# Peptides against a protein of PDB entry 3ZOQ: the designs that were tried, part 20

Target 1, 223 residues: chain A of PDB entry 3ZOQ
Amino acid sequence: QLLQDSWWNQLKEEFEKPYYQELREMLKREYAEQTIYPDSRDIFNALHYTSYDDVKVVILGQDPYHGPGQAQGLSFSVKPGVKQPPSLKNIFLELQQDIGCSIPNHGSLVSWAKQGVLLLNTVLTVRRGQANSHKGKGWERLTDRIIDVLSERERPVIFILWGRHAQMKKERIDTSKHFIIESTHPSPFSARNGFFGSRPFSRANAYLEKMGEAPIDWCIKDL

## One batch from the design tools (peptide; made by RFdiffusion4, then SolubleMPNN)

Design b1_p10_6_s2 (from b1_p10_6, 6 letters changed)
Fold by OpenDDE base, seed 3:
Structure b1_p10_6_s2 (fold): chain B 223 residues (1-223), chain A 10 residues (1-10)
Amino acid sequence: as target 1 above (223 residues)
Amino acid sequence: AAAPDPEEQA
């Protein structure tokens, strides 16, 4: 089995479906013939760091960074030593203004993932230098199922949906149980139109506290 | 309008 945690019970049926087997075979060819990100061992890092039962917050991205050494299998996150991309810089600026965290000297969001923040891209692989190159190949069906099984969970989840792409998933979320935080995307092209000042971090923690759960320590320590 | 995801802009 691919996952030996609570995700397996939720996703095992998907991995047996033809679409996923076709995706898997496609990926084998892609990784053999092209430079694909992230490393194949890191594709499911979001699920590895955050079990199904431990998910408190979901942050949706589109697809992985397509530059060398950037992607680490977590939405918006970059490996230590990698220059922070513009959107990530804006995320940290909002984090600082929202709850007073310092800007970290790296871009790894692993500390969030370990606390129950599912950093999920809708597409989990990309060709080097070719954004969206693996769009429509089957990942979206799996990641839609991930959203669905979280929506079906009795224990509430907080979904942070930045921009239109992520917000298109709102229809899959049972808002009678789950909370949604929406704003414009942290991209430099949209951040000033609503992302800045949206205070997603304090708002997420306020919901967690209301539910009697421990808040997320959003502040990231320097390495 | 919301901009594309950062991974598209990277």
Scores: peptide ipSAE 0.040, ipTM 0.721, DockQ to the pose 0.156; fails the geometry check
Fold by OpenDDE base, seed 4:
Structure b1_p10_6_s2 (fold): chain B 223 residues (1-223), chain A 10 residues (1-10)
Amino acid sequence: as target 1 above (223 residues)
Amino acid sequence: AAAPDPEEQA
């Protein structure tokens, strides 16, 4: 059994499907023959840190960082000691302007994940130095199902959709029940066009409060 | 990468 939490009940049928078996066999070859990120044990870290029932917020990424030591199975997050990528720096700049958090001395978003922020990439693996190298290999079908089962959940979810890639998933979300926060991507190429000043963190907490849920402590402590 | 900027994808 791959997952031992509430996710298993939601996803067990997917893991038995041919597409996932093919993906699994592909990944076995890839990890054997290539340098693949994240570590195979970290692929499902987003689901490990945030159970299906504990999800409060979803932040969608595309695929993992493809540099050494960066990816930790959480969208936008990097392991401690790793230089913060430009988009992550912009996320922290917006966090500071939005709710007054200090810029942390590391890029790990694990504290968010532990509070119910599902940091999900649509593709969960990548070859070293080759962005999108595992696109169209089956991950998107699984991660679409993750979005679907969250959309079907009775307890509302907040989806933060930065940029067009993430926003393409909006059609899968029941907006009568769930909340969506959309803006341009935090990338330096797009952040000034709407991400900065979008205040996704305060807005997410405002929705959580309206739902009678505890807000996220978005501020990240230094290590 | 989670972000499409060159530093994250180069």
Scores: peptide ipSAE 0.034, ipTM 0.718, DockQ to the pose 0.165
Fold by OpenDDE base, seed 2:
Structure b1_p10_6_s2 (fold): chain B 223 residues (1-223), chain A 10 residues (1-10)
Amino acid sequence: as target 1 above (223 residues)
Amino acid sequence: AAAPDPEEQA
């Protein structure tokens, strides 16, 4: 199976729908004719690292990094050896100020994903050098369904919604069961308007502890 | 030149 059983059970009906088949055919052409990121094997890494049942926290991004070697199928995350993008640097600055973590020498967030942090972009592919080039092609319908099935889950989830794009998904989240952490985006253009000092990491862990769940170890070890 | 963060315009 392309996805692990827990996600397959939640999403199998989507993969049979015409929109997803059209998306798949589009992606086949795009990967053949253009340089597309991430690698096709990495598209669903967020779902591979974090099962449906193991999701504790969701962090929504827009679309993958569009530079060579950057995207690894996880929102905000970059492969080891890649320079940390500005937004990711700001995420680590907030992490340091929030809970005292050191700034890692790399930008891989895989350690978060393995602990139940779903690092989901709303669009899962991009053309090299062309941000949002795969917007409106069908990914949003699938990723909306991912949000929906998490919202429908009985076990609570924490949604971290940075910036207006992510916050537009709030209407899909049952706030009677789930927790929302909102701030401005970590981008240099918006971070000083509310992201810095928002303390999303300690707040998320406080909710997890209140629910009787193990907190996330947000601190990232050097490689 | 480093590739821009795709979410800088967010």
Scores: peptide ipSAE 0.030, ipTM 0.673, DockQ to the pose 0.494
Fold by OpenDDE base, seed 1:
Structure b1_p10_6_s2 (fold): chain B 223 residues (1-223), chain A 10 residues (1-10)
Amino acid sequence: as target 1 above (223 residues)
Amino acid sequence: AAAPDPEEQA
């Protein structure tokens, strides 16, 4: 089984569909002929770290970082030892202002994932140096299904939707049951237009507490 | 200079 049992039960039908088989064959070729990120073993890290039942919060990204050693299969996250990308730096700045966390000496968000923060990209692979190179190849259909099955889950989820691209997924989310936190994207191009001061971390925790769930420890320890 | 965000990747 590629996935934890809880995700497999929700997604097994997708993996049998022609679109996913075509995607899989494409990926086999891409990984053989090109430098693809993340490592093939890390593609589903978001689902590996956060089971379907354990999802408390979803943070949507577009596609993986396309530089060497950066992507680790989690949206916005970079492997330890990698310089924090601009958007991630802004995320940590907002985290500091929102709830007083220190800026970590690394960019790994694995600690969030382990607590039930699904760090999902819409597209899960990319060619080195070629942003969105795997757009429209089938990942979006799978990740839409991930959003759908979470929306259908009885236990509520918090969706953090930064920027227009993530916010386009709002139509797939039952807002009568699930909570949405929206702002501009943490990118340097948009962060000052609403991301800073949006306080997504405290707002998420406030909602979790209202639901009777344990809040997320958003503060990341140094390595 | 790309991140899993549209604005940095564009």
Scores: peptide ipSAE 0.036, ipTM 0.710, DockQ to the pose 0.305

Design b1_p10_6_s3 (from b1_p10_6, 5 letters changed)
Fold by OpenDDE base, seed 1:
Structure b1_p10_6_s3 (fold): chain B 223 residues (1-223), chain A 10 residues (1-10)
Amino acid sequence: as target 1 above (223 residues)
Amino acid sequence: AALPDPAEQP
């Protein structure tokens, strides 16, 4: 099977649907004919690192970074040794101001994922140098279903929704049960309009504490 | 990319 049992039980029906079969066939062609990111083995890393039951926080991204060696199947995250993209730098600046974490010497958010932070892009693949090249090809239907099954989960989830694209997913979230943290996007184009000072990390931990859950250690160690 | 949609840009 494609995923670990907890996610497979929630998503197996999606993988049998025509839209996903068509997406899969498209991806086979794309990976054969083009340079696609992330590596095909890393597409579902967000679900690999964070089981359905272990999700505490969701951070939505748009689509993967489209440069060589960058994308690792986690929203906003880059592989070690890769220069931190502008949005990620701003995330770390807010992290520092919010809860006093040092800026790490790398951009890997794997430590968050391992603690129950689902770093989900709405589109899970991209062609090299072509942002949004796989938009509207079927990923959004699958990732909408991921949001839906989390919304249906009895145990509450915290959704961090940066920018309008992520905030459009709010209609799929049962806000009577789940917590929403909204701000402008960490991008240099929007960060100063509300992302900075939004304190999403301390706010998320405050909600986790209210639920009787262990907080996230958001601080990232150097490699 | 981890950038907002062009509609979110100034």
Scores: peptide ipSAE 0.026, ipTM 0.634, DockQ to the pose 0.210
Fold by OpenDDE base, seed 3:
Order: sequence, then structure tokens, then C-alpha cells
Structure b1_p10_6_s3 (fold): chain B 223 residues (1-223), chain A 10 residues (1-10)
Amino acid sequence: as target 1 above (223 residues)
Amino acid sequence: AALPDPAEQP
């Protein structure tokens, strides 16, 4: 898998570090012995779709969906033909109320990624049926570095931080340069406590416009 | 540059 040159320049040193080599060896065993999601070719899809220089917005997730055919290497996103998970349904409900987009007939967020929305999970792999099974194995160190190099970038980034897990990354973000949109998580357990009505999509576009950048077309077309 | 497939055994 070829990383875009812009990400390679930012992350090449991480891939040479012992922690990442250990993570790689762990993943080799996991993919050989267990059903792991996403497909190994899809692990870095967030970086493949959105180059370092093209990042406008970051949306942080925790770890991939752990059901068959769901995860596609993008936070909150599911492959076409897969039933929308509850959190994703709530994201689309907020999208509709915020800026009037229709609810799409699929759950793929690839169109956002292609526009500069980095859909990053903090952990990039999971065992089938075992949420957080790859927590604390090295992914968090790499994804922290991704946040760090974006924070160090001169061109501002908008970070959308849903829930406490994502919000713990706020300490790594230079708020003198970058914008943060915070709310409760889109999960059914938390969405009514502040996610609904938070209007993250219009707020993100308002910041982009203020910066003289093209807004994101958040509306997703049916397939 | 190419990232090695983390699942590829050498």
C-alpha cells in the first residue's frame, strides 16, 4: 500500500520505531489466526483518501465496526449494502437537521474523505465480535502522531470530537491555530445529551469559509 | 512510499 507522499514524509519515522514493528508482527498473527476487520488492504484508507496536505476536517472514532462486511478503514463509515449502525444513523439525522441533507440509502462516507475529511479511528483494527480487542497494542501511538503532525501544520484544521474518548485528544491540538467542535457522542446512549442540535457540519463549513477555503459538501448521494 | 502490508508474512 502506497501512502501519499505527504503522509509518508510525516509518518516515515514512526514506521521504523520498535512499537510499530511489534504492532505489525501482532497484526500478522491476528490476521492469520482470527477474523480481523477491516480487510488488511483497507487499514489505512483514511490516509489513502485524504492526504496530509488535503486534510480540512478530522472526525475521530474509537475502533472499527466488528461485524462482517462493515468496516472500510474510515471512522463511522460502512461499506455500501451494509445496514447503517445506530451511531451512523444519528450522524445522518443530525446532518439532515443541520443543513437539510437527505438520509442516504447507504453508509459510505468516502465522499467526505475525498473532500478532505480525515475519518480517523484511534485504533485501526478489531477482532470479529470483540470491540476494543486491539486497544493498547500500538495503534494509539501512531494515531496520536497523526494528530500531532496535523496540529503542527501551519494551515488550520477543524477537529470534530464526539464524546469523551475523542475529546481526550484535545490536549494534543494547538487551539491557537486549529478549531475544535465538541459534543456528546452520536451513540443512542448519548446523542440526546448534546449531539443532536450540535450542528457540526454547518459549523465546520463556517470555519472553512472564514479561512477562505471551499466548504465540504456533506450531502451524500444515493447509490 | 509503500507501507508493507501488516498482514503479509515474509
Scores: peptide ipSAE 0.026, ipTM 0.671, DockQ to the pose 0.026
Fold by OpenDDE base, seed 2:
Order: structure tokens, then sequence, then C-alpha cells
Structure b1_p10_6_s3 (fold): chain B 223 residues (1-223), chain A 10 residues (1-10)
């Protein structure tokens, strides 16, 4: 699949750089020799569903789910029919407590992506059963550039930064233009330490409304 | 121009 023109215009220079060519060659080998997630066609789904200009909110993840059929190129999201991972269950619990949404019978966040929620992982691929296996291979440089070009955008963005890994990207965000919502990670290991009760969904919508933008419909319909 | 899948051959 091809990147949208709006993202291509922002990222074209990165794709010509040696680091990205090396990453590409690495990925060709990895997909040929190993079971890699997501499907190669789904790697850039976050950019496919949400154009550069349409980004209202960014939610940063680390790397894709590494189990069969889970990852779909969107942070925290899983394909329909896949059991909701613990972190995603906690996201939906917070969503319910924050704004009263029902817990959906699936884990697809595509409806958020289509509304301008960029569901970006910092690393866009992973080996089956091997979390962070593609860390330090070049993805972070590209995804840092994605954050940078959004930070440089005149139209404000809301960055939702769950946990320390995502919060390390705060230094790249111009807080004079952009809004940041920070809490602990939705993981069962950290959710009770500040994620629950952080109300990121209502807070994001409050910023959007203040900016004169349409809020996100965070409620997810059953399939 | 749109980038092809990084796992696809040029």
Amino acid sequence: as target 1 above (223 residues)
Amino acid sequence: AALPDPAEQP
C-alpha cells in the first residue's frame, strides 16, 4: 500500500536516507525468514487511516502485538475476533468511566483512526513472540520524524502519552502549540498508578472543542 | 509518489 500524499510530502526525505534503506532491506529479510507482525501491507495503517492534515490526536505505543492475528498496524488495536489484550481492556475500562462508553465486543480502534486519532507505535514491526525484537533497527528515527513534522504543524495536535516510553517523546513536542495528556501506561502493571481516572478521552475532546474542532466519538460500536 | 510496502521488492 502507498502512503497518502500528505504523509509522503512530510516524510519523502526520510525514505531516501540510508537508515531507511537499511531498515527496508532488514525487513525484507525478516519477513522472508521469520514470522513478522503486522502483515507487511498493514505496517503503515496508522498513516493510511489518518492523513497528516487530519491528525487531531496522537496515541503512542511502543511496538506491535507479537501474537498471531493481533496486530493491525495501529497502536493498542487488535483485529476483530481477537481477544482484547490486558492493556486494551484497561483502555476500554477508562473509556467507560471517563465518558460512559460501553465496552465493545472487539478490540479494533479503526473508528478512532478514521476520525483523526493517529495510533502510532514507535516501532512498526515485531517478530512473533519476541517483544521489541525490531527495536533500534531504524523505525524510531522515522517515527521520531513523524512526531517532529506534527510538532512543526501550525494546526495544534493533542498527544496522549501513556507511560515513560511515550513520555520520552515529549521533548520533541512544541508545547506552545500542542497539548499533552500524560499518565501511567494502561498495562495491568501500571494502570492503577495513574492511568485509571486520568480521563484522557474527555480531556482530549475538551481541547478539541476549545480549538473549535469536532470532538472524537470515542465510543466503539459492536460488530 | 507513494512508498511501496517496505517488505515488497522494488
Scores: peptide ipSAE 0.027, ipTM 0.666, DockQ to the pose 0.025
Fold by OpenDDE base, seed 5:
Structure b1_p10_6_s3 (fold): chain B 223 residues (1-223), chain A 10 residues (1-10)
Amino acid sequence: as target 1 above (223 residues)
Amino acid sequence: AALPDPAEQP
């Protein structure tokens, strides 16, 4: 995989560390012996679509979808042709209520990623049917470093932290420079407790405009 | 820079 130079400069030291080598060896075994998602070529899609310098917004997820054909290396996003997961449906419902976007006929958030929305999971791989199966294997250390280097960046970032897992990363974010949008998770189990009506999309764009940056076009076109 | 595939065989 080719990592963009801006991310490589920020992360190259991590890839040389023992923990990442151990993670890599684990992943070799896992991909050989198990069905792992996403495809190995898609693991770093969040970094591929959104360079370090181009990050405007970060949306943190936990780990990839563990069903066949779903995960595409972007938090909450699913490949075209895949049924939208419940959390993603709720994201689109909030998007519609927040800024009037139509609900797209697909679940790909690639258009957000291309505009500077880093769709980062804290864990970047998962076994089929086994949520969090790769938790505590080294990904969190790398993704913590991703958060850290973004927090250290002078150009402000907007962090959208849905639910407690993402909100645990708040301690790594310099709130003197960066903006945080927090709510409950878009999951059907929590969305009605604060995600709906949280208006993360308009709030993010309002911050971008205040910074003199182009807002995100959050509206997703049908395919 | 190119990152090795995590599933790359030795």
Scores: peptide ipSAE 0.030, ipTM 0.694, DockQ to the pose 0.026

Design b1_p10_6_s4 (from b1_p10_6, 5 letters changed)
Fold by OpenDDE base, seed 1:
Structure b1_p10_6_s4 (fold): chain B 223 residues (1-223), chain A 10 residues (1-10)
Amino acid sequence: as target 1 above (223 residues)
Amino acid sequence: APAPDPEEQA
């Protein structure tokens, strides 16, 4: 099967729907004819690293980085050895100011994912050099369903929504159960308008502690 | 890209 059992139980019906079959056929053509990121084996890495039951925090991105070797199936994350993109650099700057973590020498957020931080993009694939090239092809319907099934979960989730695009998903989230942390996007164009100083990491951990859960170790070790 | 809006894009 495509996913681990916990996610499969939540999403299996989506994969049988016509929209996803059409998406799958599109992706088969794209991967055959174009350079597509991430690697096809890495498309669902966010769900591989973080089971449905283990999700504590969700961080939404738009679509994968579209440069060689960058995307690894996790929002905002880049493979080791890849230069940190501007938004990621700002994330680490806020992390340092918020809770005192050092800036790591790489951009991999896998350690967050392994702790229950679902690093989900709205669109899970992209053509090389062409941002949003796979927008409106079916991924949004699947990722909306991911948000929906998390919203329906009894155990609370913390949603970190940076920027307007992510914040548009707020209407899908049951705020009577789940916590939302909102700010401007970490992009250099918006970070100084509210992202810096928003302290999403300490705030997320404060909510986890209120729920009686272990906090996230947000600090990332050098490789 | 991580930032969808033109004014928020890096």
Scores: peptide ipSAE 0.039, ipTM 0.718, DockQ to the pose 0.274; fails the geometry check
Fold by OpenDDE base, seed 5:
Structure b1_p10_6_s4 (fold): chain B 223 residues (1-223), chain A 10 residues (1-10)
Amino acid sequence: as target 1 above (223 residues)
Amino acid sequence: APAPDPEEQA
């Protein structure tokens, strides 16, 4: 199967729906005719690295980075060797100020994903150089379902919602069970308006500890 | 809040 069993059990119905079949056919054309990111094998990396049951934290992004070699199927994350985008740099700056982590020499957040941080974009593909080019094509319906099934999960989840786009998903989250950490987006355009000093990492870990769960080791080692 | 960079995940 394409996905881990835990995700497959939650999402299998979606893959059979017409909207997803249409999305898939669209993607086949797009990948054949255009340069699409991430690599088709990496589209579901967020779900590959973090099983449904292992999700502790969700960090929502919009859509993949649209530059060559950047996107790796994880929100905000870039492949090793790729220059850290401005938003990611700001994430690391906040990480440093929040909990004292050093700034890593790469931008891969895979270590977070492996610890239960679901790095989910709402749209999972993009055309080269064309941000949001695959918006409204069906991904949002699938990723909404991902949010929904996590919201329905008994075991609490922490949702980190940076910026208005992510915050629009609040209505799908059962706040009686789940925790939400909100701030402005880490983008240079908004980070100084509330992202910096929001301390999402320590706050997330504080919730995890209260739940008796292991905190996330947010500090990223150099490669 | 201002819009994030349109060239990044926003």
Scores: peptide ipSAE 0.033, ipTM 0.712, DockQ to the pose 0.166
Fold by OpenDDE base, seed 4:
Structure b1_p10_6_s4 (fold): chain B 223 residues (1-223), chain A 10 residues (1-10)
Amino acid sequence: as target 1 above (223 residues)
Amino acid sequence: APAPDPEEQA
């Protein structure tokens, strides 16, 4: 899949590189032979909803949900009608405690994406029922470049890094220019060790206000 | 999975 927005100017060189061509050929085989998530048209939804120039906040995930109907090309987000996964439930619990938002009756974070929250996974595809099945196949090189070009952008970005996997990307971020919000992962296994009470939403908005930008409306309306 | 949580990996 190729981009036609502001991301194309930043990533066009990557798409011509051998690693990406190999990744693309691998994906063609995978989608033909296996059940792969998300839908191939949804792989780059994070970039489609949030242009390079519109990025205000980045939230990094690992790889897509691997259950039927869950993944929609946005980290942590699930399609409407899908049961909220445990980590997402904890995200909404923190959202409620942080800024008083009601817990929505769905798990779609599209409203965040449309406001400039880049919901990026480091790996953008997965086989059904096989977490990390597409790890080390080339996605990480592309998504590292996405982080790099955002780090190089003059207009500051807020990076929300939940857990060790996301925090490993901190070395790629110019902290003299960009803001980082770190905590443990929202997973039930780690949320009580620092995610709860971390108040990432109010902190992100505080940084946006300092930069003279409009804050994110993090509250999600029911459908 | 977005999380190392087995419930999300299951």
Scores: peptide ipSAE 0.029, ipTM 0.679, DockQ to the pose 0.168; fails the geometry check
Fold by OpenDDE base, seed 2:
Structure b1_p10_6_s4 (fold): chain B 223 residues (1-223), chain A 10 residues (1-10)
Amino acid sequence: as target 1 above (223 residues)
Amino acid sequence: APAPDPEEQA
């Protein structure tokens, strides 16, 4: 099967629905006819690295980076050797100011994913050079379901919602069980309006500790 | 792109 057992149990019904089958057929055509990112094997990397039960934190992105070699199926993350995009640079600046981490020499967030940080985009594929080109094709329905099943989970989750697009998902989150950290987006256009100084990393860890869970080691080692 | 930033979308 495509997904880990824990995610499969939560999402198997979605994959049988017509909308997802239509999405799948669309993606087959897109990958055949266009340059699509990420690699088809990497589409579900967020779910591969972080099981349903292991999710501690969710960080929502919009859709993958659309440049060559960038996207690796994790929101905001780029493959090693790729220049850090502006938003990611700002994320690391906030990380440094928040909890004292050094700026890594790469942009891979895989170490976060392996610790229970679900790095989920709402749309999981994109055409080269065409941001949001796969918007409204069915991904949003699946990723909404991902948010829903996490919201329904008894074990609490921390949702980090940067910017208005991510914050639109707040209505799907049971705030009686789950915690939400909101700020402006790390984009250069919005970071100075609230993202910088929001201290999402220390705040997330404080909540994890309060819940009796191990904190995330947010610091990323150089490669 | 992950960001609404035109720099990442361009």
Scores: peptide ipSAE 0.033, ipTM 0.697, DockQ to the pose 0.172

Design b1_p10_7_s1 (from b1_p10_7, 4 letters changed)
Fold by OpenDDE base, seed 5:
Structure b1_p10_7_s1 (fold): chain B 223 residues (1-223), chain A 10 residues (1-10)
Amino acid sequence: as target 1 above (223 residues)
Amino acid sequence: PPRKYAEEYR
């Protein structure tokens, strides 16, 4: 199967529901008739790299980058060799300021994902050049369920919620059990209004250490 | 979901 067993166990019932079947049929048409990102095999990369049980941190994005070769199925992340988008550049600037990491020569966040950082977009596909073109088509129901099952998990999770869109998911998170880090979005339009200086990386690691878990190595090696 | 679903998109 496409998903790891741990996610399959949590989500298998969703895939049988009419909304998801309709989403699937829509996606079949979209991928056939339009240029859709990411590659269909990369749609669930966030779940592929980070199992349900391995999730330590969640970083929510909206929908994939809509330019050629950019999206790799991970929020904010771009494939190696792709120019870093502005928001990602700001993420790395904050990373450097927060914990001293160097700015990597690529934009792939796969190393985070492999350590338990679920890089989840709320919408997992997009038409080329048309941001949010697949909004309201069913992805949000699935990704809400992903948030829900993580919220229901006994082992605590850290949710990093940048900007209003991500913060709308707070109501789904049991804050008696899980920790939320909030700030403005890393976008150039909002980063100076709270994202810079928010130190989400050190704060996340401090919380992980408090819970007796290994911190994330947020520093990304050059390729 | 099964991998076949992704393949069906192509």
Scores: peptide ipSAE 0.032, ipTM 0.701, DockQ to the pose 0.029
Fold by OpenDDE base, seed 2:
Structure b1_p10_7_s1 (fold): chain B 223 residues (1-223), chain A 10 residues (1-10)
Amino acid sequence: as target 1 above (223 residues)
Amino acid sequence: PPRKYAEEYR
C-alpha cells in the first residue's frame, strides 16, 4: 500500500528493512490461504485518514476485530451496518457521560480520524476468528516506529492509552512534549475499574484548547 | 494468549 507523503517520509526506511519484507511475504500467504481482516486495501486506513502532520490524538488498540465485515483498519471502529462490539459500546457510553454525545446508530469512527485522531492498532491484521493470530510477526516493530516518530515530532500529540497493552508504549513517548491520558480498557472485563468516568474526550479537548488547537468534535452523527 | 486476555482488548 502507498502512504501519504507525510507518513512515507517518516516510515520509508522501515519498509526497506528485512522484518517488514518478511511481514509482507507472510501477509501474502495469509491473505491467499486464510480469511484475513481487514481487507488488504484497508490495512493502513489509520495512516490514510490521518496524516503525520495532522495527528492531534492517538488512540491505541491491540489488533483488528476478527469477525466478518467488522474491521476497517481503524482501532475500535467498525464499518457502518455492523453491530457495535462491547468495547465500542462502552466507549460511546463514556462519550455520552463525558461530553453529552448521543450514542450513534453505527460504529464508524472515521469522523474522528478525519479530524486528526489516529486510530492505530499495534497489530494491523488478524485471521478470522483468531484474535492476536498475527501478533509478533512484525507489525509491532512498524507501529512502534509510528509512535516513535510522533514522539519525536515538535508539535505535541495527545496519546490515549486504554489498558495495559497500550500503556506499555508509554516508555516510547516523550512526556516533556506530549500528553498522555491513561485508564483501564473499555472492555466489559475492565471498564468498571477505571475507564468509565475517565473522561478522555473532554480531557483531550481541554489539552488541545490549551495548545491553541481546535478541539475534536467527538460526537458522531447517525447515518 | 488466553481467551480472557484476547477479549479484554476487544
Scores: peptide ipSAE 0.037, ipTM 0.686, DockQ to the pose 0.364; fails the geometry check
Fold by OpenDDE base, seed 4:
Structure b1_p10_7_s1 (fold): chain B 223 residues (1-223), chain A 10 residues (1-10)
Amino acid sequence: as target 1 above (223 residues)
Amino acid sequence: PPRKYAEEYR
């Protein structure tokens, strides 16, 4: 039988709601008629790699990369062998300057996810070559609920909010319990306006240490 | 085993 995991316990009521049923039917049509990313088996990779109880850090993205072979079901992450997108390159530049990590020869952030970094997009699917094509179709309601149930969790979470879109979710986060790290987006259009030098990785680990939790090993090994 | 929330896509 299917696993009754920690995320299912938190989200099972959402999956029975009309909005999600409609989203599901829409996605069935989209995957049948269009090229949709990520692969349907990878849509919930963020939840697969990081259980509800194991979440230490949340990094919010908007929607998946819309090019072939890129999207991995994790925000900002790309499959090995894929050229690192500009935003991801800037993330690694900041990682290097922040805590001295080398730039990896790939763009997979799976190692972060396995350590409790929830790499969540607010919209979990996209049409090939059409950014935000699945915006407003129901994903945002589910992912808002994901943020809500994490905010309601007793064990504190660190939310890393890059750019305005992610920062709009701050109102859903109980800042009396949880920590927020905010800066401009790592995009080349905004990174020099505050992302570079924001040191989100060392700051996140400082919060984890203060809470008595193991820090994240942010350094990514070559493949 | 697969997770319940991903059943429709696995």
Scores: peptide ipSAE 0.031, ipTM 0.713, DockQ to the pose 0.026
Fold by OpenDDE base, seed 3:
Structure b1_p10_7_s1 (fold): chain B 223 residues (1-223), chain A 10 residues (1-10)
Amino acid sequence: as target 1 above (223 residues)
Amino acid sequence: PPRKYAEEYR
């Protein structure tokens, strides 16, 4: 099967639907004819690292970085050795100001994922050099279902929604059970309008503590 | 437009 048991049980019906079959056929053509990111084996890394039951926090992104060697199937994250993109730099600046973490010498957020932070893009693939090139091709329907099944889960989830794109998903989240942290996007175009000083990391941990759950160790060690 | 949107949210 495509995914580990916990996510497969939640999503198996989606993979049988026509929209996903069409998406898969499109992706086969794209990966054969174009340079597509991330590597096809890394498309579902967010679900590989963080099981359905282990999700504590969700951070939504738009679509993968479209430069060589950058995307690793996790929102905002880049592979070790890759220059940190502007939004990621600002995320680390806020992390430092919020809870005192040092700026890591790499941009991999895998350590967050392994602790229950689902780093989900709404679109999971992109053509090299062409941002949003796979928008509207079917990924959004699958990732909407991911949000839906998490919203339906009894155990609470914290959703961190940076910017308008992510905040469009608020209507899918049952706020009687789940908690939402909203601010402007960490992009240089918007970070000074509310992202800086929003303290999403300490706020998330405060809520986890209130729920009786272990907090996230947001600080990232150098490699 | 898509590019403006992409640039804003990267």
Scores: peptide ipSAE 0.084, ipTM 0.732, DockQ to the pose 0.360; fails the geometry check

